# Peptides against a protein of PDB entry 7Q4I, part 207

Target 1, 281 residues: chain A of PDB entry 7Q4I
Amino acid sequence: HENSTIAERLYSEVRVLCWIMTNPSNHQKKARHVKRTWGKRCNKLIFMSSAKDDELDAVALPVGEGRNNLWGKTKEAYKYIYEHHINDADWFLKADDDTYTIVENMRYMLYPYSPETPVYFGCKFKPYVKQGYMSGGAGYVLSREAVRRFVVEALPNPKLCKSDNSGAEDVEIGKCLQNVNVLAGDSRDSNGRGRFFPFVPEHHLIPSHTDKKFWYWQYIFYKTDEGLDCCSDNAISFHYVSPNQMYVLDYLIYHLRPYGIINTPDALPNKLAVGELMPEI

## One batch from the design tools (peptide; made by RFdiffusion4, then SolubleMPNN)

Design b2_p27_5_s3 (from b2_p27_5, 10 letters changed)
Fold by OpenDDE base, seed 1:
Structure b2_p27_5_s3 (fold): chain B 281 residues (1-281), chain A 27 residues (1-27)
Amino acid sequence: as target 1 above (281 residues)
Amino acid sequence: SEELEKIYERAQKLAEEIEKYYGVKYT
């Protein structure tokens, strides 16, 4: 007897294509569990691999495997999306096969934005790219216009986008997108809390005795806190989520309810004009 | 308190693994 009317509306109005970065060795080990959990809530779900898998709906991209080929795979994935699927969605999410995503929370964040606005969202990091770039592991989402600019304007020009397949894929796409005036958006909620996370919930919720030299503190673009204030109530993604943890998260988020507690969603914000962003916090 | 300590230990281990991963990625 759960009321999903608003979620159903957003499913129709904020269409999301999710593409999952995977490889043949992870089709059964990881990717199939994405398909069986949060991936089923995308409007379209595609697994980007080096081998075709009809059971998984995996696409064989013309790239090799390994960490040195992730940038090459990202370029080919977005080329494939632009050629075959650019009109199938409004927003285009990249995630890893160990990323968990609450797609409804992403639709809520994206609702006010036009897909014709050149913008993308994720966990923003500050190094290497002036406006920042989005962490690859946390997942990042491009508007339709951002995909168009990336594939049509950036990729064909070696001065705007790295032609070699080497490098950190998230940094390289961040450079390319900046060079074609795609804006790195702010994904934080109205309280300044993050929505995209490059680690598991436990790592963010529990203060770690990590020293101040831990790379994350030097990379995060916005100030972040540890503990219960680390994360938005409408958090979107977590990384390094095991297959078993995906099923646990699905149960906890979508099935387990405390009897007698009813959550009423906040009203949707007004839609923005094309090219307009929400103000910085 | 014992359960909390286990959580901290797991978080620390994960942080170390992630640091290695990103260290290779960004260097």
Scores: peptide ipSAE 0.026, ipTM 0.630, DockQ to the pose 0.126
Fold by OpenDDE base, seed 4:
Structure b2_p27_5_s3 (fold): chain B 281 residues (1-281), chain A 27 residues (1-27)
Amino acid sequence: as target 1 above (281 residues)
Amino acid sequence: SEELEKIYERAQKLAEEIEKYYGVKYT
C-alpha cells in the first residue's frame, strides 16, 4: 500500500545503532517491548544492562544498578560500542527503555550530515553546559566521530570527563562532548519545531495550564510552543512511553491510515443493492 | 468540556511527577 523506497534508501545510507539503557528488572517489563516495536527499525539494537540476556540481546556492563550509576553505564556503553561496533553504524542513538523513537524521521534529520562531523542531536537543554546538552530521556544521537572523540579523547582525561560514575548522565556526557569540540546540533525542523521530546506526546501536544515556572521552560534551549505547534510532523522521540503505548504508537504511525490521503488508495468496493450485505470472508 | 478538563488535569499531574524527578536529578 505504501512506497517505502526512500525509507529503504535512508536505512542503507544513514545507518543507526540504537543502544537502550535498561536494567535486569526491566528486561521483560520494558526493554522487550522496545525490541518488539521501534527498536526493530534500527540497523543494530543493543540493550545495555548489568546482566546478560541472550533473548533480549542485553550486554552486561561492569557497573552497579541504581540511579547513581547511569553515568557509569553511559560511559561503559559507549566504550563497548567503540570497541565492538564503531563500524556497524554511522550514528549512535542512546534511548531509555521507555523512550519511543521514529527512526525514519531521525534518518531524515541526519541525512545531510557526515558521520565524520563531530556532532550530536537530541532535545537541547541550556543549563550546566555552555553550548547546551541533550536531554537523556528524549534520547540523543552521536555521530561516529563524536563517539570516537568521547571514548578516545574525553573519557581517559579526568579534566575533560568526570571519572566518577555519579551525576546526571546527560549533563556529564554533554560536558565531555563540549570539551572535545563535539557540537550540540539543532534538531528542529525547517519550521523551527522540535523533534526530540523528553515527555509523552500528550504532555507536549495538549496545552497545559502549566505555570511558566515549570522547569522545562527554563531548561529548553530553543523557544517552543505548546499544542500542535510544539512538534514537527517529522518528530523523532518521546519519553515516558509505557509498553502498551509503544504498541499503540506503532499502530498509529505505521499502520493506521486515513483513506484518500495516500497517493494510490485502494479502489472503492462496488455499491450493494438495497438489502444486500457484504459477503463474509 | 469536562473530558478536556480531565486530560489537562492528567497532563498537569504528569508534569508535576516529571518536575520532581528532574528536580532531584539536577539539584
Scores: peptide ipSAE 0.025, ipTM 0.626, DockQ to the pose 0.134
Fold by OpenDDE base, seed 2:
Structure b2_p27_5_s3 (fold): chain B 281 residues (1-281), chain A 27 residues (1-27)
Amino acid sequence: as target 1 above (281 residues)
Amino acid sequence: SEELEKIYERAQKLAEEIEKYYGVKYT
């Protein structure tokens, strides 16, 4: 009974490849549930691992296991994408195997942008990188041009991009992207509300859930409110989502409807020129 | 809000039902 015409249009016009950061121990525990929930709404879904899994569609990257290799895995993942999949999508999302993503909302945010614009989006943090960087846990999405610049221009140059595999993955890619003039975009909606979240909905929606001394408040690039005004009605991602919670979110977002309440989508914005960004709020 | 709390409580109950139906475990 639902009209998905606009969502179908965006599925075709704003193609998203989602790659999921995982490891062999999480293939069945976590990654499988991504595939069975929100991952099915990506145009292409790939699980980046250290071991191949044909059932999951997992790729064995030439990296070791452990937290110290996450940066290495990210580099190899984007190299793999560039080599095999750069034309399969317009936008390239990194997410964790415990990240939940509303892909339609991401397409809506991305719609006005050219994939040839060197830009990426996510939950922007302010430390370490002058323009900011995107939180790894919330997931971040690169334009096709951003991927090209990262792989072709940044990675081969040790002066632009860290050659070893150590360091915070999200910070290191943020440095590399800045060094090749990939812009850290503003993912907030027209009301200034965030769309990418590094925690579960509960942690953002409940006022005073965290101490004001919590590191997050020092890391966020843009000022944010707590409570219902914390988050866009078109929120894109949440992190630390358990497998069970993924199914709950899938039900609540895509199946549960309050009878008699009709949601009419807003008109799509105008397309931006290559290199043009939406005005900051 | 009380309304939000009720939503979360309902979601938790649903999660338990989903776990039973699909055999999904986080551990």
Scores: peptide ipSAE 0.013, ipTM 0.455, DockQ to the pose 0.027
Fold by OpenDDE base, seed 5:
Structure b2_p27_5_s3 (fold): chain B 281 residues (1-281), chain A 27 residues (1-27)
Amino acid sequence: as target 1 above (281 residues)
Amino acid sequence: SEELEKIYERAQKLAEEIEKYYGVKYT
């Protein structure tokens, strides 16, 4: 039997609404498996689609399907969240239906931050946005204040936020958030290791999996390595995780235990004031 | 890295079994 006392505390104190980007064709194929695995560890889980699905708890947003509409769907998703769920959580995670998230690790990262701090976290990329933007595939999490600023201040102003539904979703929200002074946070742990990953664990953990000329190394905001030093022991997300791999990860992370090894959690850091960030490493 | 590769190979085999059980196909 496990002692989950600290995890339960964080579940209560660091409330996370997870919204999953999906489409009707993926409700059964992908989204349902998110719901059956890591999604159940969110305080609230919503699937953002173009069609309603009562079994999945999918919302039909007024958007078309296809990659060209992902930005439109993101805007509508956050409008929906703001209208209906802004007080249901402190933090609001966007993930894809092939993203796997260790929600407890995200709560640990978020614990010191005030949800009233205009900040968001993810895998930070350096191009296109001065402060950087968070990779869409790795998932990104907005504070409640960040959501408010995005929906109330950015979206209604075409000068601050792109009105068209086209464009790279993650870049566009990054631009919008920057324009309303939402800070692109540093999600790295105290050792400088990343927590949000735009690829599967294998692609990050296996040394020399990709050429150093691979676009990722040019996009990543913070220097990172491959191998075991690539990733925090408290990693939060991985992308391109197949439905079956979600169950594998769920088993490995939450069920498989090396007998006789007891992991003691690190002490929680002090809470930060509103507007305060952790010092950069 | 070699040990990690072996772990992932095992994980893939498990994934295949899970796929059969749950009828999951990743596309």
Scores: peptide ipSAE 0.021, ipTM 0.462, DockQ to the pose 0.031

Design b2_p27_5_s4 (from b2_p27_5, 11 letters changed)
Fold by OpenDDE base, seed 2:
Structure b2_p27_5_s4 (fold): chain B 281 residues (1-281), chain A 27 residues (1-27)
Amino acid sequence: as target 1 above (281 residues)
Amino acid sequence: SKELEEIYEKAQKIAEEIEKYYGEKYT
């Protein structure tokens, strides 16, 4: 009884490859629940690990495990994608095995952009990188051209991209991307509301008595409100989502319906030329 | 833990039942 015509159109026109950052200890605990929930809505879903798992569709990257190897894993993941999957999608999402993503909302945000535009989106942070960088936990999405530039132009050049595997993954990719003129896009909606969130919905939706000195407020690139106005009606991602919460979110977003309320999607915006961005708000 | 596994298995079964009733749109 659902009309999904526009979502089906966007599924075809805005192809998304989702790669999930995971490790062998999380294949069963976390990653399989991504595969069984929101990951099904990606055009292609790949789990990037240090061990192969045919049931999960996990790839064994030539990297070690541990927090200090996340940057190494990200580099190898995008190298793998570029070599094997660069034509399988238009956009390439990095997410963690505890990130939840509403892929339809991401396709809606991405629709006007050319995949040949060197751009990436996520929750933009302002420190360390002049144009900003995207928070690793919230997930971030690269255009096909951004992936090409990252792998072909940035990674081979130690002056453009850190050659060792140490450092904050999201900061390091942000530096590399900036150095090859990949633009840090604005993922906010037309009301200036965020779409990518580095925390669970509760932490964003509930006004917190957080100290103004809380690091997050110093890191966010754009001003964000707390409470009901924190988040776009077309929010894309949340982080620190437990496996159980993924199933709850799937139910709430895709199955639960308030009787008598009909949601009509807004008209799609005009497509942008290659290299053109939406105006910042 | 065994307890967590049981919780996850239960959640998976519920998800499968939901998908059976509402249909899987994307694979």
Scores: peptide ipSAE 0.010, ipTM 0.367, DockQ to the pose 0.019; fails the geometry check
Fold by OpenDDE base, seed 1:
Structure b2_p27_5_s4 (fold): chain B 281 residues (1-281), chain A 27 residues (1-27)
Amino acid sequence: as target 1 above (281 residues)
Amino acid sequence: SKELEEIYEKAQKIAEEIEKYYGEKYT
């Protein structure tokens, strides 16, 4: 048996609504595997689509399909969340139907922060947005106050938020959030290691998998190392995870144990005041 | 690192077996 007392406490105190970006063609191919793996560890799980699916619990948003509509889908998803679910959670995670998330590690990162602090976290990129923006594929998490500001203050104002549905989804939400003073947080651990990853574990863990000219190294907001120091021991997300790999990751993370090795969790940090962030490293 | 490579190789072998099993069951 295992001791899950701290994880159970965080499940209650750090409530996370996960919404999954999907489409009707991926309901059976990808989204159902999210529901059967890491998505079951969210306090609430919603699939945002263009068609309803009662088996999946998918919502039909009033948007078209295709890459050019991802920004439109994100706007409608957060409108739907604000209208129906703003009090059902403290934090609101966007993920793709090929993103894998260790929700317990996300709760650990979020624990010190107030959900009334206007902040969001993810894999921070530096281009296009002064404070940075969070990579769409790695997933990003908004506080309740960040969702409120996005939906109530930013979306209704074309000067603050792009009214057209075109553009890079992650860049556009990043611009909108900056314009309403939602802070782009630092998701790195105390050693400066990343927690949200826009690629599969293999691509981050294996040194020299990409050359130094690869766009990622120019986009990453914080300096990162390759190899074992690339990734936090409390990593939160990976992208481009196949349906089969989701089950592998679930087994390896939650079931497979080396006999005789017991991991003791670190103590929880002190909670921050409303509007306070952790010091930058 | 050499340690990471060893961990990776072990994980990959397990992953291949699990992927086959779950792929057949859920896809």
Scores: peptide ipSAE 0.017, ipTM 0.460, DockQ to the pose 0.025
Fold by OpenDDE base, seed 4:
Structure b2_p27_5_s4 (fold): chain B 281 residues (1-281), chain A 27 residues (1-27)
Amino acid sequence: as target 1 above (281 residues)
Amino acid sequence: SKELEEIYEKAQKIAEEIEKYYGEKYT
């Protein structure tokens, strides 16, 4: 039996509302697999769509479909959260329907911070926004105060926040948050390793002969190394995770255990005699 | 390192087997 006492404590003390960016065509294909895997570890899980789905718990936002409306969905999602759910959590995670998140690791990172601190975390990129912005694909988490400032102070002011629904949603929210003095936090661990990743684990963990010309190296705010040194032992998120890979990650992270690393391993079974088989259970 | 690559290849193989199992079960 795993000792989950500390995880249970953090679940109560670091409450996270996760909202998932999706669309009606992905409710069954992608979003339901988030709900069946990592999304169940959020304190609250909401799917933000253009159509209502009671089985998924999807909200119909007043936005059109298509890639050009992602910023519109983000604005309406946070308005909806502020109006209906601002007291249901301390932290508010945006993720895509192909993002995988280890919520316990996120709670661990967030634990020392007050939700009344105007801060947000994610994979920080350096272009377009002076303090940086968080990659949309890796997911990003706002404090309760950050949500309040975004919805109440930034969104109503076209000088602080883009009124049109066009543009890169992660860049646009990053601009808005900077304009209301929400801090772009450092999500790296004590060893300087990243926790939020805009790609699958394979792309980060395998030293690719990726040409230093790959856009990611120009976008990343903090210097990162390739290979195992890229990633925290307490990594939080990965992007472009297929529905099947979500179940793989759930198994590998929460079920698969190497025998003997757990402080109190189960006793080894008795040795069988020559020719004796283990009884079928 | 070659050692890390081998570890990753083994992990990928395991992941593929698990993906197949869960894919058949949940898709």
Scores: peptide ipSAE 0.018, ipTM 0.477, DockQ to the pose 0.025
Fold by OpenDDE base, seed 5:
Structure b2_p27_5_s4 (fold): chain B 281 residues (1-281), chain A 27 residues (1-27)
Amino acid sequence: as target 1 above (281 residues)
Amino acid sequence: SKELEEIYEKAQKIAEEIEKYYGEKYT
């Protein structure tokens, strides 16, 4: 038996709506497995698609399919969220149907922040956007105020936000958010370790898995290492997680326990004022 | 480290078994 009292408190105090980027061909193949694993730990879970699926709780957005429409789908997804669900949560996570998220760790990271602070978090990349942008694959989470600014202030203005549906989804939303003064937050823990990852755990945890010339090292906003020190003990997300690996991760994280080891959670930090960020490390 | 490698190898074997089980059940 586990003591989940703190997790339950955070579930109530740090409400997260998770929207999953998917398509009709992946409803059964991928999205369903998100729903059966980590997605059940969101306060609200919505699958954003081009076709309705009542079993999945998928929404049919007025967009086409394919990589060239991902930006369009993201815009419509957040419009839908703003219209129907803006008060259902404090934070709004975008993830792919092959992203795995430890929602409790995300709540822990988000706890000190006001949802009225215009901020978003994820795996921050440095190119294309001055303040950086969050990697699409790692998933990124917007505050309620960030969603409001994105939908109400950015999207209606072609000078602030790209009207076309083409382009790199994560870059385009990053540009839009910057243009409405939504801050690209630092998601690293107190040790400077990342929490959002655009690859599977193995790709980050295994030293020298990738060449140092790999694009990722040029894109990452904050210096990071490979190996065990790559990742926070409170890591939030991984990408390119197969449906089977989602169940593996669910088992390893939530069920498998080393007997006799009791993890005591760290004390929660003080809450920040509206507009205040944690100090950079 | 060698110790870390051994840990990962053990974890990988467990993961493979679990993946097989869940894969057969849910795919």
Scores: peptide ipSAE 0.018, ipTM 0.465, DockQ to the pose 0.025

Design b2_p27_6_s1 (from b2_p27_6, 15 letters changed)
Fold by OpenDDE base, seed 3:
Structure b2_p27_6_s1 (fold): chain B 281 residues (1-281), chain A 27 residues (1-27)
Amino acid sequence: as target 1 above (281 residues)
Amino acid sequence: DEKLKKDLEELEKQIKEYLEEEKKKKE
């Protein structure tokens, strides 16, 4: 029998609301498969769309569809969360309907942090925003205080947050969060390995002769190794995961076990004070 | 690297086949 005692403890102590960016055309094709796989491990799962779907638990946000409306949808999603769900969780994850997330690993990363600390985590990129911003595709997680500052302080002020719905969603929220002193955290593990990934596992794990000119290497905030050393043993997310690959990942991570290997989890770190971050590695 | 890629592709294929068989058992 699998010992899930620590995972159960973290489920109760590190409450995560996951909201999924989707659209009506993807409810059945993609979003449903998130709900049937990793999304069921969130404390609360909400699909943010332009149309209501009671089977999916999708919310119809007052936004249009298309790539040019992603920023608008993100703003409305967090407004909705703040109004209806701000006390239902401690942490608020944005993911796409083709993002796969190991929620237990995210809880482990978040455990030492206070949800009252204005911080957010993800795959940090260096361009456009001084402190960096989190890649939209890899998913990013805001503390409760970060959500409050975003919705209450940033969004109402056009000088702090872009009022129109155009622009790169992840860059725009990154600018807004910086302007209200929400810190862009370091999501790397103790070995300096990344946890949030903007591509499929294959693209990160297999050293491709990736042209050093590939934009990703210019965008990544922290230096990362290639191959198997690219990724934390406690990796959190991958992007561009097909519906079929979600089931494969679910099987590999939660069902497939090498016989005779007992994984003893590391001890939980000490909790940080409000406003305190882990030291940079 | 190429070997690892092939091994992963084969594993994915095997898992897909397994899942399809399990689905048929539930029908």
Scores: peptide ipSAE 0.012, ipTM 0.380, DockQ to the pose 0.026
Fold by OpenDDE base, seed 5:
Structure b2_p27_6_s1 (fold): chain B 281 residues (1-281), chain A 27 residues (1-27)
Amino acid sequence: as target 1 above (281 residues)
Amino acid sequence: DEKLKKDLEELEKQIKEYLEEEKKKKE
């Protein structure tokens, strides 16, 4: 027997549209595995591509493929969402087709916030953007108001948002969002542990002297530890997750249970007023 | 699925390594 009453409540009260950054070459290789695993726990799941795929529910955005077009694809994706789906959810998650997300943990984090608060969450990086920006790989989630401001206020103004489709996608959206007073939220838990991770769990849990960790420590907005203290027990996302690893994670998180250990969820916090944020730790 | 098996083996290895490192930190 499983008690999912709180999760079901949050599914209804904290509606999440997940859009997945993908391309036609990855529809079958990667994107479909997102759909078959964590993506099914989104209230709405859309794959943003350059080609339509009815089986996948992929949208053909008017953009080219390649790393140099990721920013263009993000702009078009949010334009599409605003036009067609802005009322279908309260929160709008961007993830890659190799990002794994525990959507319930994201709903838990988002629960106190109003969707009308101009805020977004993710793995906050400190460079380039004064308030910080959210790492693209870890995935980031915008409130409905943040999407509105991005699409309606930022995108049409070249002074506020880069009109060219080139550049680092996560940095560029971070700049745009800052320019329209969308706040870069703190996604850490009450213990100061991160929830969005730009790497696989092993890269965070296991101390590594990789070059990636070297830059990561320079980029991370909030100080974090390695090992078990690196990550919240309510972690939300990991990046560079292979299709097979998605199924492994899905099994470990949602199916595998240690017999005799009962997890009782913490009480939900009080809801915040519009414009109010949780205090930073 | 051989790939899944391999991933599980790798995961087991990673968990083991993690636990060993955590043990060393506590010593």
Scores: peptide ipSAE 0.016, ipTM 0.426, DockQ to the pose 0.034; fails the geometry check
Fold by OpenDDE base, seed 2:
Structure b2_p27_6_s1 (fold): chain B 281 residues (1-281), chain A 27 residues (1-27)
Amino acid sequence: as target 1 above (281 residues)
Amino acid sequence: DEKLKKDLEELEKQIKEYLEEEKKKKE
């Protein structure tokens, strides 16, 4: 028998709305499998698309399809969330339809923070934005206050936020958020290990003779190690996860247990005041 | 553990449904 008491507590105290970026061609191929796996552990799950799908609970946003419209979709998604769902959660996760998320680990990371703190978390990259920005593929999570500032303060002002729908989605939201003083948080654990990953577990866990010239090493905001020390024991997300791999990960994380090994959760940290961040490691 | 058994049964069902749908797309 699993003791899920602390996970149940965090489910109630750290409410997460997950919105999944998808398109009509991926509703059945990808998005459905998110709904059937990790997405069911969100307090609210919404699929943001260009077409409505009642079976999926997909919303038709007034945007076109294609990579050049991802920024437009993100803006409309958060506008929709602010209008309809801002009080339904404390934290608002963006993920792709090929992102896998361990929601319990995200709640653990978020627990000390106030939703009224203007902060967001993810895999932080250093280019283009002074404070950094969060990689789109790894998924990123905004506090309720961050969503408010983004929608109410940033989006209406072309000087603060790009008005057209072109550009790199993750960079553009990063610029907008910086311009309204939403802080790019540090998602690393107490050992300095990352929690949000823009690739599959294999690419992070296996030391590859990655050429030091690989773009990722130039983009990461925090230095990370390769191998088993790359990733937190409380890792939150991975990207480029196929539908089949989502079911495998669900089995491995939530069902497969080594006999005789009992995992006891660490004590919860103290809650932070509004506007306070955890000290950098 | 009845809860675990039910969760595994649901997972197996989901995987089976996925595989069946993927087969239909290839036909």
Scores: peptide ipSAE 0.012, ipTM 0.367, DockQ to the pose 0.019; fails the geometry check
Fold by OpenDDE base, seed 4:
Structure b2_p27_6_s1 (fold): chain B 281 residues (1-281), chain A 27 residues (1-27)
Amino acid sequence: as target 1 above (281 residues)
Amino acid sequence: DEKLKKDLEELEKQIKEYLEEEKKKKE
């Protein structure tokens, strides 16, 4: 038997609105699979797109499609959230339609923090922003106060926040948040292991002994160990997760159990005599 | 747990080998 009492408590006390960055071409290919897997564990799930989709619960934002409009979409998404949903959650997660998130682990990380604290979490990168910024692909989560400051204080001021829709989405929001004194938090666990990952698990768990020149090592804000010590046992997110891999991860994390370790073990069946088969159910 | 550590190291090795083989197949 599984005991979910703590998870249920955190679901109530640490409310998370998840918004998913997507586009009309990915509604069926990618976004639908988020909704069918980890997205169902959010308190509120919204897909931010350029076209409405009632089956997906997608919102049509007033932005064009393409990589050059991702920053514009992020600004409009948070404006929409602030206008319609700011009181529906305590924390506001941005993720891509190929990001996988363990929401319970995120709630665990967020539990000590007040949503009125101007803070956000994710995979912290060091370039371009003095305090760092959170990698867009790994997903990042803003407190309610961080959203308020972003929308009310930063966005209306071109000196604080870029008015043009071009640029790297994660860098631009990082600049805006810094300019309104939203803190870039440390999402590492008590052992200093990361929780938000901008790649698939395989890329983080397996040390690349050969490519010390990989850009990632220059971008990470905190030094991380290689191998299994790279990643928290309470990891929160991975990026570039295919639709099929989302279902695999859901199975491995929420269904697969080693007997006698995680769950209260059921009684073993009686031993059968030689030649005896189990009775048909 | 030294046994667990060894088992995990072996697993890492196996995964690495698998990924390298898969990469070669795609080239």
Scores: peptide ipSAE 0.006, ipTM 0.389, DockQ to the pose 0.033

